# Peptides against a protein of PDB entry 1MQS, part 65

Target 1, 223 residues: chain A of PDB entry 1MQS
Amino acid sequence: ILKMLFLNKDLNNNDNITTITDDIFNQQEIIWKVLILDIKSTATISSVLRVNDLLKAGITVHSLIKQDRSPLPDVPAIYFVSPTKENIDIIVNDLKSDKYSEFYINFTSSLPRNLLEDLAQQVSITGKSDKIKQVYDQYLDFIVTEPELFSLEISNAYLTLNDPKTTEEEITGLCANIADGLFNTVLTINSIPIIRAAKGGPAEIIAEKLGTKLRDFVINTNS

## One batch from the design tools (peptide; made by RFdiffusion4, then SolubleMPNN)

Design b2_p16_2_s2 (from b2_p16_2, 7 letters changed)
Fold by OpenDDE base, seed 5:
Structure b2_p16_2_s2 (fold): chain B 223 residues (1-223), chain A 16 residues (1-16)
Amino acid sequence: as target 1 above (223 residues)
Amino acid sequence: SFNPIKKLDLKAAIKE
């Protein structure tokens, strides 16, 4: 998250948030930026960063992507939003309207290829691709509630998984979503966990899916 | 090491 707020510049990853923000604030000229969030990313950022941290990172204004925002044509914008068609369309509209000087786009999770192509196509049509400085996929699909506890904030997940009326397809789909969230969490923490799950239930399904994702990732990154 | 950030290339996506 901090890396994103500093336009994905190389930061010393071994330092805590306070040290990083203090060092950057003291050593570099602060670049004031607008931070554009959605509901999900707002929750994520709020769980990890304090308002003072945002300020130290040069975030002068933060707004929701779906809200009407005043144009700041001389100010760069950081988008940290879910990879959805709706958000892409809004970003493109902001680009068309020259709402900001530069666009640093960070998706909260992996952007599907179809949406990437859509974004690329729309940006190309605008003729303002040069204003798009960065496009990144982030893996921050979680909320940290406690130092060793986090939540994916999937609505009614527990109820759905434990409802005897829930279909196998629904369970499978939900388990896949949970596994994706956990995968993103693991990548964000940059540590491969030992997965433990209760046998014979949704937890096992999730664990298996997560394990597969992690294995695939390790294999693909080490190749 | 896990890289939680992946840079995307829009230009490459258009040519595909």
Scores: peptide ipSAE 0.118, ipTM 0.739, DockQ to the pose 0.707
Fold by OpenDDE base, seed 4:
Structure b2_p16_2_s2 (fold): chain B 223 residues (1-223), chain A 16 residues (1-16)
Amino acid sequence: as target 1 above (223 residues)
Amino acid sequence: SFNPIKKLDLKAAIKE
């Protein structure tokens, strides 16, 4: 997250947030930026960073992507949002309207190919591709609430999975979302886990989906 | 090794 806030520059990961922010503050001129979030990424940021951390990182204003935002044409913007068609359209509209000086786009999870193509096509049509400085998948589809504990912040996951009225389709969909979040977490940890799950329930479904994702990733990265 | 951050290439996406 800090790397993102500093425009994905290499940071010394051995330092704590305070040390990193202080060092950057002392060594470099602060570039003031706007941070655009959605509901999900807001939770993620809030779990990891304090208001003071954002300020030290040069974030002067943060707003929700769906909110009406005033144009700041002289200020660079960092987007940290979910990879959705809606968010892409909003970003492109912001680009068209010259809402910000520069656009640093970070998706909270992997951007599907079709959406990447859509984004690319729309940006190309605007003729303002030069303002798009970065596009990243951050794989931060989780919230760190405390040491060694994280949450995917999927609303009512436990209740939904245990409600007898929940349809199989709903369960499958939820399990897929959980697996996606776990996959992103694994990538962040940079370790391939041994997956253990109870048989006969949602945990097994999640484990299978996660396993498939990990296998596919390993195959694709080794190729 | 897993890279949690992936840079996306928009130009490449258009050419494909």
Scores: peptide ipSAE 0.131, ipTM 0.738, DockQ to the pose 0.699
Fold by OpenDDE base, seed 1:
Structure b2_p16_2_s2 (fold): chain B 223 residues (1-223), chain A 16 residues (1-16)
Amino acid sequence: as target 1 above (223 residues)
Amino acid sequence: SFNPIKKLDLKAAIKE
């Protein structure tokens, strides 16, 4: 995933995310990019990367592929989306409209031959094939789904929490809602969890809120 | 070795 964010340059896979991003950020000129995701890839990115990781990788804006997006004709775009006909059509439409300066396309899984041919044909018709810089298939088998994974089904939570335009009040409100959801889940399962969260982001805020709620609950129930 | 990333040649596909 980090490799993708750095336009598929060779990265030392033995280094942790922080070391890689710090080294690149400090040593090279940052190329600012737009990251286009879908619902599935958003979940994937959220599980692996922090807000600071995206920023250090030069991702200034991220959006869903199905959302209306403002043209940024001078900015390169990274697509990380499912290999579907719908997504291909949207990418081609973005290409036709000169939505971005360059297109780096990464599919979240193998692209079927028929869809590859469709993409190629449509791109050819536009006459703008030179703007397509990369097309990759991603094999994300390394992402292991935990058996005890659940979702609170909060739409666009990751995008909202990581959008620089989101206000502190909005973040606080959303984090509170998430903490409430987690708290209710904990009560339903009837077990007190060990809370683990990444530092320096919304997850830490949520963890603190949840911790406080649990502590208060324990105090009130033991009392 | 398993390569998690496969580069696709779109240019070749366009020429076909």
Scores: peptide ipSAE 0.118, ipTM 0.730, DockQ to the pose 0.296
Fold by OpenDDE base, seed 2:
Structure b2_p16_2_s2 (fold): chain B 223 residues (1-223), chain A 16 residues (1-16)
Amino acid sequence: as target 1 above (223 residues)
Amino acid sequence: SFNPIKKLDLKAAIKE
């Protein structure tokens, strides 16, 4: 993922994310880029990277591919999206409209040959193939095994949290709702969990809120 | 060694 954010340049994989980003940040001029995601890739990015990591990688704005995005014709774009016909069509439309200066396309999984051919054909018709700088397949298949897994089933949570148009207040509100849901779950389980969350993002906010709720509850119940 | 990143060639895809 970091490699993708740095336009698939070779990175030292032995270093942690912070070290990599710091080293690159200090040694190279930051190229500001737009990151275009879909729902699936948003979840992937959020699970691995902190908000600060994106910034250090030069991601100035991240948006959903299906969102109405403002043209930034002088800014390169990184697409990290599912290999679907729909996404391909959107990318091609963005290309036709000169939405961005350069297109770095990364699919979240293997692009089928038929779709690759479709993409290639459509791009060729536009006459703007030179703007397509990269096309990559990413193989980020993660299997998470947990003793217990649940969902709060909050509709559009990822969309809201990752929409650049979402206000801080909205994020805070959503995080509070999520924390409430988690709190209720914890109470149902009747055990105090160890909370682990990625730092620098919504997860941290949620964790803090949840922690506070749990602490308050414990204090109140012991009193 | 499995490379999780594969570079795709659009030009090659058009010629097929």
Scores: peptide ipSAE 0.097, ipTM 0.723, DockQ to the pose 0.343

Design b2_p16_2_s3 (from b2_p16_2, 6 letters changed)
Fold by OpenDDE base, seed 2:
Structure b2_p16_2_s3 (fold): chain B 223 residues (1-223), chain A 16 residues (1-16)
Amino acid sequence: as target 1 above (223 residues)
Amino acid sequence: SFDPIKKLDLKKAIKE
């Protein structure tokens, strides 16, 4: 997250947030930026960073992507939003309107290929592709709650998984979503976990899905 | 010419 706020520059992740922000603040000229969030990413940011951390990172203003925002054509913007068609369209509209000077786009989770292609196509049509400086998938589909504890904050997950009226399809879908979130978490932590799950329930399904994703990823990255 | 597809470096993002 801090890396994102500093335009994805290399940062030493071994230091605490305060140390990192202080060091950067003292060593480099702060580039003031606007941070554009959605509801999900707001929760993510709030779980990890304090307001003061944002300021030290050069975030002057943060707003929701769906809110009316005043144009700041001389100010770069960081988007940290969910990879949705809606958000892409808004970003492109902001680009068309020259709302900001530069666009650093960071998606909270994996951007599907179709959406990436859509983004590329729309940006190309605008003729303002030069303003798009970065497009990243941050794999931050989780909330930090406690040390060594992460939450995906999926609404009603427990209820859905334990409701006898829930269909197998719904369970499978939810498990897939959870597995995706966990996968993103693993990638963010940059450590291959030992996966443990209770047998005979959704947790096992999730574990299997996660395991498969990790295996596939390792294979694909080594090729 | 900027190509968003080319700019999206997933491998780099994963390592970060």
Scores: peptide ipSAE 0.009, ipTM 0.422, DockQ to the pose 0.090
Fold by OpenDDE base, seed 4:
Structure b2_p16_2_s3 (fold): chain B 223 residues (1-223), chain A 16 residues (1-16)
Amino acid sequence: as target 1 above (223 residues)
Amino acid sequence: SFDPIKKLDLKKAIKE
């Protein structure tokens, strides 16, 4: 997240957040930026960073992507949002309207190919592709609540999985979403976990899906 | 090793 806030520059990972922000604050001129979030990414940022951390990183203002935002044509913007068609359309509209000087786009998870193509097509039509400086998949669709404990913040996941009225299709869909989030978490921590799950329930389904994703990723990266 | 941050090649995608 800190890397994102500093426009994905290389940061020394051995330092705590405070040390990193202090060092950058003392050594470099602060580039003031706008941070554009959605509901999901807001929760993620709030779990990891303090308000003071944002300020030290040069975030002058943060807003929700769906909210009406004032134009700041001389200020660069960092988008940290979910990879959805809706968010892409909003970003493109912001680009068209010259809402910000530069666009640093960070998705909370991997952008599907179809959406990437859509983004590319829309940006090409605007003729303002030069304003898009970065497009990153951050794989940060989780919330760190406690050391060694995190949450994907999937709404009512427990209730949905334990409601007898929930359909098998709904359970399968939810399990897939959870597995995607866990996969992104694994990539973020940069280690392959040993997966343990209770048998005979949703946890097993999730574990299987996650295992498949990890195996596929390892195979694809080693080929 | 996993790369936690994947840079998307938007320029390439726009040209395709």
Scores: peptide ipSAE 0.017, ipTM 0.579, DockQ to the pose 0.694
Fold by OpenDDE base, seed 3:
Structure b2_p16_2_s3 (fold): chain B 223 residues (1-223), chain A 16 residues (1-16)
Amino acid sequence: as target 1 above (223 residues)
Amino acid sequence: SFDPIKKLDLKKAIKE
């Protein structure tokens, strides 16, 4: 998250948030930016950062993407939003209206290829592609509650997994979604975990799916 | 960190 706020520059991950922000504040001129969020990303940011951390990172104003926002044509904007068609359309509209000077787009999870192509097409039509400086998938589909505990914030997951009326297909689908969230978490932490799961239940299914995803990722990265 | 813009630029460059 801090990396995103500093326009995806390399940061030393071993330092405390306060140390990082202080060092940057002292070494470089602060670039003031606008932070554009949605409901999901707001929860994510709030779970990890304090208001003072945002200010130290150069965030002067933060707003929801669906809210009416005043144009700030001389100010760069960081978008941190869900990868949806709706959000893409709003970003493109903001681009068309010259709402900000530069656009740093960060999606909370992986942007599907079809949506990426849609974004590219719409941006090309505007003729303002030069204003888009970055597009990143941040893979932050979780909320940190404690240093060793986090939530994927999947609604009614426990109920769905334990309801006898739930179909095997529904369980499989939910387990896949959970595995995707965990996979994103692993990528964010940048470490391959040892997976432990209870046998004979949904946790085992999730563990197997996650293991497969991780193995595939390692193979693809090393090739 | 995968930069989708770089990927798109690369694809465009390959098609031109």
Scores: peptide ipSAE 0.014, ipTM 0.530, DockQ to the pose 0.163
Fold by OpenDDE base, seed 5:
Structure b2_p16_2_s3 (fold): chain B 223 residues (1-223), chain A 16 residues (1-16)
Amino acid sequence: as target 1 above (223 residues)
Amino acid sequence: SFDPIKKLDLKKAIKE
């Protein structure tokens, strides 16, 4: 997240958030930026960063993507939003209107190919592709609530998984979503976990799906 | 190593 706020520049990852922000604040000229969030990413950011951290990162103002925002044509913008068609359309509209000087787009999770193509197509039509400086998948589909504890904030997940009326298809679908969230979390943490799950239930399904995703990722990245 | 940040090649996508 901090890396994103500093336009995805290489930061020394071994330091505490406070140390990183202090060092950057002291060593570099602050580039003031606008941070554009959605509801999901707001929760994510709020769970990890303090308001002071945002200020130290040069965030002058933060707003929701769906809110009416005043043009700041001389200010770069960081988008940190869900990879949805709606958000893409809004970003493109902001681009068309020259709402900001530069666009640093960060998606909370992986942008599907179809949406990437859509984004590319729309941007190409605007003729302002040069203003888009970055497009990143940040893989931040989780909220840190406590040390070593996080939540995917999937509504009623426990209830759904434990309701005897829930269909197998629904369970499978939910498990897939959970696995995706966990996968993104793992990528964010940048550490391969040992997966432990109870046998004979949804947890096992999730673990298997997650394991597969991780294996596939490792294979594809090392190849 | 896992890279928590995946850079998307927008330029390539635009040209495709």
Scores: peptide ipSAE 0.016, ipTM 0.532, DockQ to the pose 0.692

Design b2_p16_2_s4 (from b2_p16_2, 7 letters changed)
Fold by OpenDDE base, seed 2:
Structure b2_p16_2_s4 (fold): chain B 223 residues (1-223), chain A 16 residues (1-16)
Amino acid sequence: as target 1 above (223 residues)
Amino acid sequence: SFDPIKKLDLQAAIKA
């Protein structure tokens, strides 16, 4: 997975993820990339990497492949998605629309020959095959639980929260927006969640804000 | 993992 995030460059696997990301982060210029996921790959990423790891790998934003994504024609994209006809069609459409500058395609498992041929055929028609830089099969050695997942679709949230240049005020503001989004989601689901967040960071701020909103809502509703 | 055969196949298919 880390290799994928670094455009499948060779990495020393003898060290833990933190050491690897720290070393790379300190030694080279960060190439910022968009990470396109699906539900399955999101679970995989979440099980192995922390948000900070993604940032250190140069991931500015991650989005679901089926989400409406804004064009970033100057930004390279890493796709890490299931090898399906649907995903292939979406990737090709993204290619046609010049949604990103470069396409690094990684499938969560082996792409069947028929789908590979389909991909190739569609890409050939676009005349933009040069933008596809990589096609990889990423084999997972573990079973990942597929949680219920949703996204607030806040662009550059992780970048903003983890950028050292971001002010406390900006962080607080963004956390408030995230908490609002989560609150709305909770209301839609009509279930009060157990909130868990890492301590000492934006997650804690968000959790606190969300908790307050939920408590206030419950009090007002019971009242 | 990277499959070099797959890469070649893709390139060949694109060029065909």
Scores: peptide ipSAE 0.020, ipTM 0.603, DockQ to the pose 0.103
Fold by OpenDDE base, seed 5:
Structure b2_p16_2_s4 (fold): chain B 223 residues (1-223), chain A 16 residues (1-16)
Amino acid sequence: as target 1 above (223 residues)
Amino acid sequence: SFDPIKKLDLQAAIKA
C-alpha cells in the first residue's frame, strides 16, 4: 500500500509503516496526490493506514470513485479500486474530463483480460493515454482485522457454503472467489503459506484452488 | 520472494 502511495517506487519495506513514512517525508519533497477509492478499498486502507499516514504519503484528498469529485487538473491521482467495468468507465470518464494531471491506476486484485482490453480500447479512443502513468494489480483484496487474522469480507459466505439449498455451482463459484482473495493475500504478504483445510467440504475446494494458483504463479514467475 | 505488484502493459494493449 505504501509503495502504491508513493507511485510504486522502490521502498525499503523492512521497516514499519511509521518508519517508512517518516523517512520518506523527511528525505524528499512531498508530491501531493489525490487518492481515489471504492468501498472495498476504503476498508482495506482503513485497516492498515491512519489518516496521518496518508498525509505523510502526500495524500491531500481522498474520495470515493463514485462520488462527484471536483476537478484537480494539476494534481496527480492514485486510483486504488476494484477491477470492475464500472470503475474502469469512471476512470476513463475522469481521463476524458482531464480531472487530474496524471493517473496512477491500482487495482485491488488482478484485472481480467477482457477488462484490460476494454480499458485499453477506451483509453485509446480518448487520445490521452499519456496521462496514464501506471496500471498495477496490487493484490490487496482483504481487510486486516488482527495481526494473525484477516477477512475477505465476502457477504454471507458462511451461510452460502453451509446452506443445504446452495447448489454445487454456487459453491464452486464462491470457492473460486475465496481462493482468489486468499491468493491476493498471499502475494501481499510475500510469503508462500502452508495451507491447511478441513477435508470433505468447501475448505478443501478452496485449498486446492489456492494451491493451484500459487503453483502456477511460482512456475510462471520463475521461468 | 516475489513481487506482489503486477504491472500491466496498458500501452501495449492500447496499441494492439
Scores: peptide ipSAE 0.024, ipTM 0.633, DockQ to the pose 0.722
Fold by OpenDDE base, seed 1:
Formats: sequence, C-alpha cells, structure tokens
Structure b2_p16_2_s4 (fold): chain B 223 residues (1-223), chain A 16 residues (1-16)
Amino acid sequence: as target 1 above (223 residues)
Amino acid sequence: SFDPIKKLDLQAAIKA
C-alpha cells in the first residue's frame, strides 16, 4: 500500500509504516496527489493506514470513485479500485474530462484480459494515453483486523456455503473467490502458509483451490 | 504488483 501511495517506487519493506512515512516526509519534497477509492478498497486501506499516514504520503484529498469530484487538472491521481467495467468507465471519463494531471491506476486484484482490452481500447480513443502513467493489479483484497487475523469481507459467506438451497455452481464460484482472496493475502505477506481447513465441507474445497494456485504460482515464478 | 506482460499488452493496444 505504501509503495502504491509513493507511485510504486521501490521502498524498504523492512521498515514500519511510521518510519517510512517520516523519513520520506522529512527528506523528500512531497508530491501532493488525490487518492480515489471504492467502498472495498476504502476498508482495505483504512485497516492498514491511519489518516496521518495518508497525509505524510502526500494524499491531499481522498474520494470515492462514484462520488462527484471536482477537477484538479494540475494534481496527479492514484486510483485504488476494484477491477470492474464500471470503474474502468469512470476512470476513462475522468481521463476524457482532464480531471487530473496524471493517472496512476491500481486495481485491488488482477485485471482480467477482457477488461484490460476494454481499458486499452477506450484510452486509445481518447488520445490521452500519455496521462496514464501506471496500471497495476495489486494483491490487497483483504482487511487486516488483528495481527494474526484478517477478513475477506465477503457477506454471508458461511450462510451461503452451508445453505442446502445453494447450488453447486454458486458454491464453486464463491469458493473460487475466497481462494483468490486468500491467494492475494499470501502474496502480500510473502510467505507460503500451512493451510488448515475443516474436512468434509467448503473449507476443504477452498484449501485445495488455494493449494493449487500456490503451486502454480511457485512453478511460474521459479521457471 | 505489476505484470510486465499486461503492461506491454496495454501499451500495444493503446498505440494501435
């Protein structure tokens, strides 16, 4: 998250948030920027950062992507939002209207190919592709509540998975989403976990999916 | 993270 707030430049990940923000604030000229969030990413970033951390990172103002925002044509913007068609359309509209000077786009999870192509196509039509400086897909679709506890903030997940009326397709889809969230969490903490799941239920399915994703990732990164 | 492949794809698509 801090890396994102500093336009994805390399930071020492061994330092705590306070040390990093204090050092940068004191040693470098602050680049003031706007932070655009959605509901999900707001919860995510708020679980990790304090208001003072945002200020020290040069965030002068933050807003929801769906909210009406005043133009700041001389100010760079950081988007940290879900990879959805709706958000892409809003970003492109902001680009068309010269809402900000530069666009640093960070998606909360992986941007699928179809949306990537859509974004590229729309941006090409605007003729303002030079204003888009970065496009990242982050691995931060989780909430940190305690040092040893986190949440994916999936509403009624337990109820849905244990409801006998839930279809196999619904279960499979939800399990995949949960596994994706857990996978992103693992990548964020940069450590392969020991997975413990209850047997004979959805938790076991999720554990299997997560295990597969982790194995595939390890193979791909080490190739 | 930043996927280099996606970066190239996006840039190529934007330039096309």
Scores: peptide ipSAE 0.014, ipTM 0.514, DockQ to the pose 0.247
Fold by OpenDDE base, seed 3:
Structure b2_p16_2_s4 (fold): chain B 223 residues (1-223), chain A 16 residues (1-16)
Amino acid sequence: as target 1 above (223 residues)
Amino acid sequence: SFDPIKKLDLQAAIKA
C-alpha cells in the first residue's frame, strides 16, 4: 500500500511505516496527491494505515470515487478501486473533464482483459492517454485485522457454504472467489505458504484451487 | 519470486 502511495516506487519493507515515510520525506521532494477510493479499498486502507500515514505519503485529500469531486487540474490523482465497469467509466469521465493533472490507476484485484480493452478504447477516444501514467493490479482484496489473521470480507460466506440448500455450482463459485482472494494475499505477502485445510468440505476445495493457482503462477513467471 | 504489483499493459492495448 505504501508503495502505491509513492507511485509504486521500490520501498524497503523491513522497516515500519513511520520509518519508511520519514526517510522518504527527508530524502526526496514530496509529491502531493489526491487519493480516490471506493468502499472496499477504503476498508483496506483503513485497516493498514492511519490518517497521519496518508499525510506523510503526500495525500492531501481522499474521496470516494462515486462522490462528486471538485476539479484539481494541477494535482495528480491516485485511484485505488475495484476493477469494475462502473469505476472504469467514472475514471474515463474524470479524464475527459480534466479532473486531475495525472492519473495513477491501481486496482484492488486483477483487471479482466475485457475491461482492460474497454478502458483502453475509451481512453483512446478521449485523446488524453498521456495523462494516464500507471495502471496496476495491486492484489489487495483483503482486510488486515491482526498480524496473523485477515479477512476477505465475503458476505454470508459461512452461511452459504453450510446451507444444505446451496447448490454445488454456488459452492464452487464461492470457493473460487475465496481462492482468488487468498491468491492475491499470497502475492502481496511475497511468500509461498504451506496450505492446510480440513478434509471433506469447502476448505479442501479452496485449498486445491489455491494450490493450482500458485503452481500455475510459479511456472508461468519462473520466479 | 512473487511481485505484489503487476503493471498492466494499457499502452499496448490502446495501440491495438
Scores: peptide ipSAE 0.024, ipTM 0.632, DockQ to the pose 0.711; fails the geometry check

